# Designs tried in a protein design run: peptides against a protein of PDB entry 4Y8H. Part 34

Target 1, 222 residues: chain A of PDB entry 4Y8H
Amino acid sequence: TTIVGVKFNNGVVIAADTRSTQGPIVADKNCAKLHRISPKIWCAGAGTAADTEAVTQLIGSNIELHSLYTSREPRVVSALQMLKQHLFKYQGHIGAYLIVAGVDPTGSHLFSIHAHGSTDVGYYLSLGSGSLAAMAVLESHWKQDLTKEEAIKLASDAIQAGIWNDLGSGSNVDVCVMEIGKDAEYLRNYLTPNVREEKQKSYKFPRGTTAVLKESIVNICD

## One batch from the design tools (peptide; aimed at target 1 G47)

Design b2_p26_1_s4 (made by RFdiffusion4, then SolubleMPNN; from b2_p26_1, 17 letters changed)
Fold by OpenDDE base, seed 2:
Parts: sequence; structure tokens; C-alpha cells
Structure b2_p26_1_s4 (fold): chain B 222 residues (1-222), chain A 26 residues (1-26)
Amino acid sequence: as target 1 above (222 residues)
Amino acid sequence: PTVKSEEELKKLREIQKKRLEELEKE
């Protein structure tokens, strides 16, 4: 599994390969890895799709109800904290990881949650078995003030790098775009990289004229 | 894929609801 998050000038993009793996075997090349918590808050994660989806739906339902009751838009940090405290505890999946992203009244947010409970924040993140390859792409091509389109491409390229590095075979890439002031855009099967040539294309992401700003992932204290 | 029981989900929902309320007070 490879999941990626990328912040851009007006929001955040998350992407995931849709492979369901049992060991080295790709069991399903079209398993959803992105989950909606709220209309503008999504997560990408590992673990069993069914279990992760159930928990995220549960959190989402509570957030939605509370939002309606208080007339307040849901906060990404609220979802983050709830996931940290409850998701892995109740799922019982050691080694699970999530990227949580979204937009709220305080802006756009991108976080990761590790199985041991730590939280990271960054402008770009990658997790999963293909995360190193994905991160190489991100680190090479991420810059400040990415456009939506650039961010989508970057995230997709990073996922593709992870896919080929991890299993040496293609799968679908799902993307969710959360832009401030807009509805979330879920792009199911945005790419179906089944040919090795896709990997080569992904590594050839144009850097543009702007210097790449390398940002570090910051651990957030619990 | 593992499926949580209805009871487990109910329990989780209650816990999460309480936590959400706490977070909103902060």
C-alpha cells in the first residue's frame, strides 16, 4: 500500500493505490483506500478496507451530528484526535497508518497517524510499503504554492512510483482533492497504471523554475 | 476483512461522541 498527501496553495490532495494485498499478492486492484470522514475531511489508510471504513464512518457520523447541532464546521484536528484515540485501539490493527487531510474554517490540513500513536504534520506525506519511492518523488518535485493540478499530478506520480517499487505491477490510483471553498472532489480510478512506462513517466515530473522547498515532517505531541 | 459487531460499533460511537464534545469545549 502507498498513500500520499500533498498540500497545495488552496487545499490538500490525498491519493492512494487501490490494491488490496495479502502478503505479496494483489488480491484486489480496485479496493478503496480513501475514506470520507466528512464532506471536506478525508483519510487514506492501510489495514482492512472494511474495518477502516467502518471506523471512519463512525467518526464521521459523530462529527456530522455534532456539526449540525452546533452549526460549526467539522475540524480536521478533531477527526485526527478521534482517530488517534480510537481507530487503532478498537480496530486492533498494529502497524496501521493513516493520512488525514481536509479543509475547515482554520484552513487546509495534512496529518499522518502512525500505529504507535504519533502524529506528523507536513506539506507532503507518504506512508506504506511504497512510501520511500513515493517520498523520493515528493521531495524532488514538491514546491510552495503548488496549483491544484500540479498537486494532483505530484500525488499521482508519487503513488505510481510507490506501486511499481512495491509490487512491480500496476493498480488503480484514487485521488481526493479538498480545496478551500469548494466541495471535495473524489477522483476514483484517476489512473490505472498497468504498464511500466507509467513509472518512467512519473519520475519525469517537471520541477518547474521554482526551487523545491524541502520541508520536514514535524511530529505533533499528543 | 474484519467486521466489527454492532455492539462494538455502538460502544465506539458513544466514546467518540463524548470525545468530540470534549474537543469542542477546548
Scores: peptide ipSAE 0.000, ipTM 0.251, DockQ to the pose 0.072
OpenDDE base, seeds 1, 3, 4, 5: peptide ipSAE 0.000, 0.000, 0.000, 0.012; ipTM 0.265, 0.244, 0.202, 0.372; seeds 1, 5 fail the geometry check

Design b2_p26_2 (made by RFdiffusion4)
Pose (drawn by RFdiffusion4):
Structure b2_p26_2 (pose): chain A 222 residues (1-222), chain P 26 residues (1-26)
Amino acid sequence: as target 1 above (222 residues)
Amino acid sequence: AAMAARARADAEASHAAMMALHAAQS
């Protein structure tokens, strides 16, 4: 996995590749690694796939209940605190590596969370097996006072460095933009640079090619 | 500068953790 977060003028953008691996095998060519914790707080996850999804939904559920109880829009630091304390309690056995970002009444925020529970603050961040390829791009091209468009280009360029140079990353780029005073825009498959070429031949078989021993109608009714 | 250094350290640590996870799956 390659995941990045980049701050800009009036908010924060996060991005991720879309490859899932089981060993050397690509298990999923197009999985979403960008998760909604709340409408304006989004999360990118790397590590154990089920852990990142489960821990993100659990905290997302508790944030919703907390938002309803307090009659307030949720804050990123709350998702950060809840996630880090949960992951710390599990001593690194829940393998979730997260970049948490969003906007709230306090402003725009960008954080990372490692599985043992430490958190970091930054204007640009990367995690996952492709994080070095992405960081090399971020360290080369990031500057203070990025526009929204520059931040989106820098984030997807960082993901692309992971896609091309890291065997743990591939396929597409997902992006989510959280800008202050506006709805968060989730850009699923923002870039699709790895479209499979047309196959040389159709392998549709002549009907009857497969030998059959029996048939029967299956009762799915009541 | 300290913030950028922390970001680099986290990227290295995350990369190493992911490579370990991949090796375990293989």

Design b2_p26_2_s1 (made by RFdiffusion4, then SolubleMPNN; from b2_p26_2, 11 letters changed)
Fold by OpenDDE base, seed 4:
Structure b2_p26_2_s1 (fold): chain B 222 residues (1-222), chain A 26 residues (1-26)
Amino acid sequence: as target 1 above (222 residues)
Amino acid sequence: MAARERARALAERSAAAMAAARAAQL
């Protein structure tokens, strides 16, 4: 996985690749790694797919209840606190590594969370097996006061670095943009740089193309 | 005996590697 978050002048963008793996096997070529916690709070997940989905749904439900109880829009720091306390309680056995981002009445926020419940803050972040490839792009091209378009490009370029250089990353780029005063813009398959062309050859052969060298009927019932 | 124990240890390592690989990773 390659996941990134980038702050810009009026909000935050998160992006992810779309490969899921099972050791050396590509399990899914186009999985979704961006999860909605609330309408304006999204996260990107790395690590165990089931744990990332389950923990984000659980906290999303509790954030909705908290929002209703307080009569307030959900805050990114509330989601961060609930996630970290939950993950810490399970001592890293819930294999969720998250970039949590959003907009709320206090502004735009970008955080990371590790499976043991540690949390970081930054203007740009990367996680997953492709995080070093992504971070090389981020460190080279990040600047203060990015525009929305510059931040989407930077995040997408950082995910592509993971797609090309990390075995655990691949296929497409998903993006979610959270701008202050707007609805969250979820851009599923924002880039599709790995569309496979039609195969030049078919491996459908007529029956009898492979010669039968020997046939034997064996009774298997004694 | 030794070949069956090697096959069992290989199957247990393969099953443990497959069990560790059963969770889809992101």
Scores: peptide ipSAE 0.328, ipTM 0.668, DockQ to the pose 0.030; fails the geometry check
OpenDDE base, seeds 1, 2, 3, 5: peptide ipSAE 0.299, 0.312, 0.310, 0.294; ipTM 0.643, 0.654, 0.654, 0.640; seeds 1, 2, 3, 5 fail the geometry check

Design b2_p26_2_s2 (made by RFdiffusion4, then SolubleMPNN; from b2_p26_2, 12 letters changed)
Fold by OpenDDE base, seed 5:
Structure b2_p26_2_s2 (fold): chain B 222 residues (1-222), chain A 26 residues (1-26)
Amino acid sequence: as target 1 above (222 residues)
Amino acid sequence: SSMLERARATAERSAAAMAARAAALA
């Protein structure tokens, strides 16, 4: 997996690859690793896919209830705190590594969470097996005051570095853009660089190439 | 076509699609 987050001048972008693996096997070529916690708070997940999905759904439900109870839009820091406390309680046995990002009435936010419940903050972040490949791109090209377009490009270039250089990453680039004062833009399959081309060679033989050597009709019921 | 030519054509299509999507978000 390669997941990234990048802050820009008026919001935050997260991106992910779409490969799921089971050891050496590609289990899914186009899995969704971007999860909605709330309408304007999204999460990218690495580690155990079932754990990332389950924990983000659990916290998403609790954030919705909290939002209704408080009559307030959900805050990214509330989701962060609930996630970290849950993960810490399970002492890393829930294999969820998350980049949590969003916009709320306090602004735009970008955080990471590790399976043991540690949290970091940054202007750009990467996690997963492709994180070093992604970080090489981020460290080379990140600057202050990125535009939305520059941030989407940087995030997608960082995911592509994982796709091309990490065995655990592959297929497509998914993006979610969260801009202040706008709805979240979920860009499923924003890039599809690994579309399989048509097969150049066919092993189809004409009918009759293999001769019928023997035919027998047998009644199986007496 | 060589594998290299196909890889280039796929990269060019992906870059064009990215540019078009980025422009639509602007």
Scores: peptide ipSAE 0.015, ipTM 0.332, DockQ to the pose 0.019
OpenDDE base, seeds 1, 2, 3, 4: peptide ipSAE 0.012, 0.000, 0.000, 0.000; ipTM 0.278, 0.236, 0.244, 0.248; seed 1 fails the geometry check

Design b2_p26_2_s3 (made by RFdiffusion4, then SolubleMPNN; from b2_p26_2, 14 letters changed)
Fold by OpenDDE base, seed 3:
Structure b2_p26_2_s3 (fold): chain B 222 residues (1-222), chain A 26 residues (1-26)
Amino acid sequence: as target 1 above (222 residues)
Amino acid sequence: SSMLQRARKLAKESHEAQLARLAAQL
């Protein structure tokens, strides 16, 4: 997995790859790793897909109830605190690593949370097995006062670095843009760099050939 | 519900207290 977050002049962008793996096997080529906590607060998840989904849904439900009770837009810090307390309570037994981002009445925010409940703040962040490759791009090309378009490009380039250099990352790039004063823009499959060109030749297989549904090439290094 | 009780607890926490707890844990 490669997940990133990038702040820009008027908001925040998060992005993720879409590969799901089970050991050496690609289980899903189009897994959604961006999760909505509230309309303007989203997270990207790395680690166990079931844990990231369950935790984000639980916090999303509690944030919705909090917003209804207060008659106020939810704050990113409230979501962060709930996630942190939940993960810390389980002492890393929940395999969830999260980038949490959003816009609220106090501005734009970008945070990360580790499985044991530690948190970081930054203008750009990366997590997952492809995080080092993504961070190399972010460190090289991040600047102050990014535009929305520059931030989307930077986040996408960082995810692509993870896709190309990390076996645990691959397929497509998903993006979510949260700009101050606008609705969140979820761009599912914003980039599809690995779309095989349609094979110009239809191979009619003879009757009695078993269709190979999936092929996985595993390099066994001794 | 336990969720409503948690929501009421969170609703009583000020934004300043949330930021202060975050800053102390960074």
Scores: peptide ipSAE 0.017, ipTM 0.482, DockQ to the pose 0.023
OpenDDE base, seeds 1, 2, 4, 5: peptide ipSAE 0.014, 0.005, 0.000, 0.014; ipTM 0.370, 0.338, 0.198, 0.413

Design b2_p26_2_s4 (made by RFdiffusion4, then SolubleMPNN; from b2_p26_2, 10 letters changed)
Fold by OpenDDE base, seed 3:
Structure b2_p26_2_s4 (fold): chain B 222 residues (1-222), chain A 26 residues (1-26)
Amino acid sequence: as target 1 above (222 residues)
Amino acid sequence: SAALARARETAERSAAAMRALAAAQA
C-alpha cells in the first residue's frame, strides 16, 4: 500500500494506490483505500483492509451522531481523537494505519495515525509499504503555497512512485480533494497507469507452434 | 527542517510496520 496526503494553499488532497494483496497474491486490483468519515473529512487506510474499513465506518457513524447532536459541522480533530482513542483501546491489535484529512470551520487539516494510536502532523505525509518511495517524491517536489492542481499532481506522482517501487502497491491511483468552502471531490481511478494495452501480438500461439523436443516417461515403480 | 524530519520518521515507521505485516501474512 501507498497512501499520501498533501496540503495546498486552500485545502488538502489525499491519494492511494488500489492494490490489495494476500501474501504474494494480488487479491484485488481495484481496492478502495480512501474512506469517507464525513462529507468533508476523508481518510486513507493502510494495513489490514478489513480493520481500516471497520474503524473508519465506526468513527464515521459516531461523527454523524455527534454532528446531529451538536448541530455543528464535524471537525477533523474530533475524528482524529475518536480514531486515536479507538486504536489505543486495542493496543495495536487493529492493523490500521491512517492518513486523516479534511476541511472544517477551523481550516484544512492533515494528520496520520499509527495502529497503536500515535499521531503525527505535517504538510505532507506518506504511509504504507510504499511510503519511502512516495516520501522521496514528496520531499523533492513539495513547496509551500501549492495550488490545487500542483497538489493533485504531487500526490499522484508520489503514489506512482510507490506503485513502481513497492510490491505491495499497484494498479490505479485514487484521489480525494478537500478544498475550503467546497464539497469534497472524490476522484476514483484518477490515474489508471497499468491498463494493459491490447497486446499487438496474441500470446496464444497456434497449436503446434512449440515442437516437443524431448519426451521422457518415468515409470514410478511401486 | 523539523517538518521534513517528522515526515521521514513517519515514513520509516510506516514502511517498517508494513514490511512486518507483509512478512506476517506470507
Scores: peptide ipSAE 0.015, ipTM 0.416, DockQ to the pose 0.749
OpenDDE base, seeds 1, 2, 4, 5: peptide ipSAE 0.011, 0.000, 0.000, 0.000; ipTM 0.329, 0.232, 0.275, 0.333; seed 5 fails the geometry check

Design b2_p26_3 (made by RFdiffusion4)
Pose (drawn by RFdiffusion4):
Structure b2_p26_3 (pose): chain A 222 residues (1-222), chain P 26 residues (1-26)
Amino acid sequence: as target 1 above (222 residues)
Amino acid sequence: DEHSEELEEKATELEEFLAERPVVHS
């Protein structure tokens, strides 16, 4: 996995590749690694796939209840605190590595969470196996006072460095933009640079090619 | 009220899933 987060003028953008691996095998060519904790707080996850999805939904659920109880829009630091304290309690056995970003009444925020529970603050961040390829790009091209468009280009360029140079990353680039005073825009498959080429031949078989021993109608009714 | 009850059930189920799952490494 390659995932990133980049701050800009009036908000924050996060991005991720879409490859899932089981050893050297690509298990999923197009999985979403960008998760909604609340409408304006989004999370990019790397590590154990089920852990990042489960820990993100659990905290997202408790944030929703907390938002209803307090009659307030949720804050990113609450998601940060709840996630880090939950991951710390599990001593690193829940393998979630997260970049948490969003906008709230306090402003725009960008954080990263490691599985043992430590958290970091920054204007640009990268996690996952492709994090060094992405960080090399971020360290080369990031500057203070990025526009929204520059931040989106820098984030997807960082993801692309992971896609091309890291065997743990591939396929597509997902993006989510959280800008102050506006709805968060989730850009699923923002870039699709790895479209499979047309196959040389159709392998559709002549009907009857497969030998059959029996047939029967299956009762799915009551 | 029904919406809050559904979210509390979901939070409990996810916490139980994470507490009882085997240790898996990335």

Design b2_p26_3_s1 (made by RFdiffusion4, then SolubleMPNN; from b2_p26_3, 14 letters changed)
Fold by OpenDDE base, seed 5:
Structure b2_p26_3_s1 (fold): chain B 222 residues (1-222), chain A 26 residues (1-26)
Amino acid sequence: as target 1 above (222 residues)
Amino acid sequence: MEKVEELKKKIEELEKQLETRPVRFP
C-alpha cells in the first residue's frame, strides 16, 4: 500500500493506490483505500484492509452521533482523538495505519495515525509499504503554498512512485480533495496507468488443428 | 430520535465485529 496526504493553500488532498495483497498474491487490483469518516473528513488506510474499514466506519458513526448531539460540523481533531484512543486500547492488534485529513470550521488538517495509537502532523505525509518511495517524491517536490492542482499532481506522483517501486502497491491512483468552503471531491481511479494491453496472440486453435490418429471405445463395466 | 438509535445500533454492531475479529496476524 501507498497512501499520502498533502496540504495546499486552501485545503488538503489524500491519495492511495488500489492494490490489495495476500502475501505474494494480488487479491484485488482495484480496491478502495480512501474512506469517508464524515462528508468533509476522509482517511486513507494501510495495513489490514478489514481493520482500516471497520475502525473508520466505527469512528465515522461516532462522529455523526457527536455531530447530531452538538449540532456542529465534525472536527478532524475529534476523529483523530477517537481513532487514537480506540487503536491505543487495542495495543496495535487492530492493524490500521491511517492518514486522516479534512476541512472543518477551524480550517484544513492533515494527520497520521499508527496502529499503536501514535499520531503525527505534517504538511505532507506517507504511510504503507510504498511510503519511502512516496516520501522521496514528496521531499523532492513539496513546497509551501501549493495550489490545488499542484497538490493533486504531487500526491498522484507520490502514489505512482509506490505503484512502480513497491511490490505491495499497484494499479490505479484514487484521490480525495477537501477544499475549505467546498464539498469533498472523491476522484475514484483518477489515474489508471496499468490498463492491461490486449494479448498479442491466443493459444485457442481452430477445431481440427490436432489430428485424431486413433479412436477406441472401451466398455468399463465388468 | 430514530437516526440516533440507528447510529447506536450500528456502533454496537461494529464494536462486536471488531472484538470478534480473529487477530489477523500480518
Scores: peptide ipSAE 0.432, ipTM 0.852, DockQ to the pose 0.614
OpenDDE base, seeds 1, 2, 3, 4: peptide ipSAE 0.423, 0.422, 0.424, 0.420; ipTM 0.854, 0.851, 0.849, 0.851; seed 4 fails the geometry check

Design b2_p26_3_s2 (made by RFdiffusion4, then SolubleMPNN; from b2_p26_3, 13 letters changed)
Fold by OpenDDE base, seed 1:
Structure b2_p26_3_s2 (fold): chain B 222 residues (1-222), chain A 26 residues (1-26)
Amino acid sequence: as target 1 above (222 residues)
Amino acid sequence: SSYVEELKEKAKKLEEWLETRPVRFP
């Protein structure tokens, strides 16, 4: 998995690849890793997909309830706190790593949460097995006062770096744009790079290693 | 409202699932 977040002048962008893996097997080529907490608060998930989905839905429900009771728009920090508390409660037993982003009456926000409940803040973030490749792109090209378009490009380029350099990442790029004063824009399959699976370059296995000859893709999602 | 109760029930079910699911490590 490769997930990223990028702040821009008037909002925040998150992006993710769409590969799902089970061990050495690609389980799904078009897994959705961007999840809506509220209309203007979204997260990108890494780790166990089921855990990520369940946690984000739980927090989404609670945030909506809170919004209804208070008659206030949800805040990203509220979602962050709730997510952190739940992840901490389970002491890392929830296999969810998250980039949480959004816009609220206080502005635009970008956070990350690790499975044990630790949080980070930044103008750009990456998580997942492809995070190093993504971060290299982000660190090289991030600047202050990015436009929306520049941020989308930067985020997508970072995801592509993960796709190209990480076996756990692949297929398409999903993007969600959250701009202050606007509705969130969820761009499913924003990029569909035909990454020709480079024919597994002859991985010359060291002498004595048995080559895995066949990879079977099992579609687990009906 | 019925909607609020539905949200509460949804949240409860999700919490129960999280409590009872097999432990998964990253």
Scores: peptide ipSAE 0.329, ipTM 0.819, DockQ to the pose 0.766
OpenDDE base, seeds 2, 3, 4, 5: peptide ipSAE 0.311, 0.316, 0.300, 0.289; ipTM 0.806, 0.806, 0.798, 0.799

Design b2_p26_3_s3 (made by RFdiffusion4, then SolubleMPNN; from b2_p26_3, 13 letters changed)
Fold by OpenDDE base, seed 2:
Structure b2_p26_3_s3 (fold): chain B 222 residues (1-222), chain A 26 residues (1-26)
Amino acid sequence: as target 1 above (222 residues)
Amino acid sequence: DERVEELKKKREELERWLETRPVRFP
């Protein structure tokens, strides 16, 4: 997996690859690794796919309940705290590594969470087996005051670095853009750089393509 | 009220799943 987050002047973008693996096997070429916690708070997940999905749905339900109870829009720091406390309670046994991002009444936010409940903050972040490939791109091209378009490009280039250089990453780039004052823009398969070309040849062989080298007739009836 | 009860049920379902899930290696 390669997941990234990048802050820009008016919001935050997260992106992910779409490969799922089971050891050396590609299990799914086009899985979704971006999860909605709330309308304006999204996360990207690495580690155990089922754990990332389940924990983000759990916190999503709790965040919606909290929002209804308080009559307030959900905050990214609330989601961060709930995720952190839950993961810490399970002492790393929930294999979820998350980049959490969003916009709320306090502004735009970008965080990462590890399975044991540690958290980081930054203007750009990467996680997963492709994180070093992604970070090489981020460190080379990140600047302050990125535009939305520059941030989407940087995030997608960082994911592509994982796709090309990490065995655990592949296929497509998914993007979610969370801009202040706008709805979240979920761009499923924003890039599809691994589309298979049309087959140039048919594998239908005419009868007799395989030569008969020897025939024997065996009587099976006594 | 209906949405609150749906969310509570979903939370309980997810908590139970997380406690009883098979150990999968990443």
Scores: peptide ipSAE 0.280, ipTM 0.813, DockQ to the pose 0.707
OpenDDE base, seeds 1, 3, 4, 5: peptide ipSAE 0.264, 0.176, 0.235, 0.218; ipTM 0.807, 0.749, 0.786, 0.777

Design b2_p26_3_s4 (made by RFdiffusion4, then SolubleMPNN; from b2_p26_3, 16 letters changed)
Fold by OpenDDE base, seed 1:
Structure b2_p26_3_s4 (fold): chain B 222 residues (1-222), chain A 26 residues (1-26)
Amino acid sequence: as target 1 above (222 residues)
Amino acid sequence: SSRVEELKRRIEELERWLETRPVRFP
């Protein structure tokens, strides 16, 4: 997995690869790792798709409930605290790492949560098995006062670095842009670098090649 | 409101689900 976050002059961008692996096998080529907590608060995470989705839905429901009672827009720090508290209940046995980002009345925010419950704040962040490759790109090209377009490019370039350099990362790039004063823009499959044309290569298997008879793809988004 | 009650029910269901199936982030 490679997940990144990048702050820009008027908001924040998060991005993720879409590969899910089960051991040495690619289980899913198009796993969604970006999840909506609220309309303007999103997270990127690694883990089982079902668990990550359930946690984000739980936090999202609580945040919406709180918003209804207070008549206030949801805050990123509230989502962060709730996620942190939930992850702590499982005493770090949840190997979860999350990037939480969004916009609220206090501005734009970018946080990370590690499996042991620590949180970091930054202008750019990278997590996952491809994080080193992604961070190399971020550190090399991040600057103050990025535009929206520059931030999207930087985030997507960082994810691609993870895809190219990490076996645990691959397939497509998903992006979510959260700009102050605008609706969030979720760009599913923003880049599809590995969409090789289905070369209908009639693979004439040479004599002696064992044909794979049944492939069961279990959608495990890890 | 109907939405508040729906959210409360959803929260309870999700909490029960998560309690029975601890979040695994491999």
Scores: peptide ipSAE 0.475, ipTM 0.872, DockQ to the pose 0.578
OpenDDE base, seeds 2, 3, 4, 5: peptide ipSAE 0.449, 0.444, 0.447, 0.440; ipTM 0.861, 0.860, 0.863, 0.868

Design b2_p26_4 (made by RFdiffusion4)
Pose (drawn by RFdiffusion4):
Structure b2_p26_4 (pose): chain A 222 residues (1-222), chain P 26 residues (1-26)
Amino acid sequence: as target 1 above (222 residues)
Amino acid sequence: SLEEMKATARRSAEDSHTAMMEMAES
């Protein structure tokens, strides 16, 4: 996995590749690694796939209940605190590596969370197996005072460095933009640079090619 | 503060990459 977060003028953008691996095998060519904790707080996850999805939904559920109880829009630091204290309690056995970003009444925020529970603050961040390829790009091209468009280009460029140079990353680029005073825009498959070429031949078989021993109608009714 | 943040971003990326490589090897 390659995932990034980049701050800009009036908010924050996060991005991720879409490859899932089971050893050297690509298990999923197009999985979403960008998760909604709340409408304006999004999370990019790397590590154990089920852990990132489960820990993100659990905190997302508790944030919703907390938002309703307090009659307030949720804050990113709350998601940060809840996630880090949960992951710390599990001593690193829940393998979730997260870049948490969003906008709230306090402003725009960008954080990263490692599985043992430590958190970091920054204007640009990268996690996952492709994090070094992405960080090399971020360290080369990031500057203070990025526009929204520059931040989106820098984030997807960082993801692309992971897709091309890291065997743990591939396929597509997902992006989510959280800008102050506006709805968060989730850009699923923002870039699709790895479209499979047309196959040389159709392998559709002549009907009857497969030998059959029996048939029967299956009762799915009551 | 900005230089510390940049250094923290690098360390975090290195730690994450190492952890991912170790998980892939296991």

Design b2_p26_4_s2 (made by RFdiffusion4, then SolubleMPNN; from b2_p26_4, 16 letters changed)
Fold by OpenDDE base, seed 1:
Structure b2_p26_4_s2 (fold): chain B 222 residues (1-222), chain A 26 residues (1-26)
Amino acid sequence: as target 1 above (222 residues)
Amino acid sequence: SMAEERERARETARRSAEAMAEAAAA
């Protein structure tokens, strides 16, 4: 897994790869690792897919109830605290590593949570088996005052670095953009770099034909 | 400082990568 978060001038973007593995086997090529906690608060999950899904759904439900009761928009720090308390209660028995991001009345936020409930904050973050490959891209190209488009590009480039360099990462790039004053934009399969071109239908070449695998025309200028 | 922020981000990434490697080896 490779998951990332990037803050930009007016919001935050998170992104993830879509490979799911069971041991050495690719179990799913298009696993969704971005989860909605609330309309404007999303998370990306690394670790056990079932655990990441379950914890985010639980906190999402509790945040919704709290928002309805208080008539207040949910805060990212509230979601963070609830996730932290839940993961701490289970003391690493839940294999969930999360990037939590969103926008609320206090601004844009980006956090990470480790399986034992430790938290961090940053302008850019990466987690998962591909996190170091992603971090190499993030640290090289992150700057203050990124535009939305620059942040989406940076996040997607970082995920692609994970896809290309980490065996635990692969397939597609999912993106979620949370901009202040706007609805969240969930971009499922924003990039599909490993969509194998439809296996060219095995043209049963007639018996006696040799398949041309590559043709290069080099114009030799005299 | 920005250097300290970068180092914290690297350390967080490293810890997660190690945890994933340990989980895959188990």
Scores: peptide ipSAE 0.546, ipTM 0.918, DockQ to the pose 0.768
OpenDDE base, seeds 2, 3, 4, 5: peptide ipSAE 0.532, 0.530, 0.524, 0.443; ipTM 0.915, 0.912, 0.910, 0.883

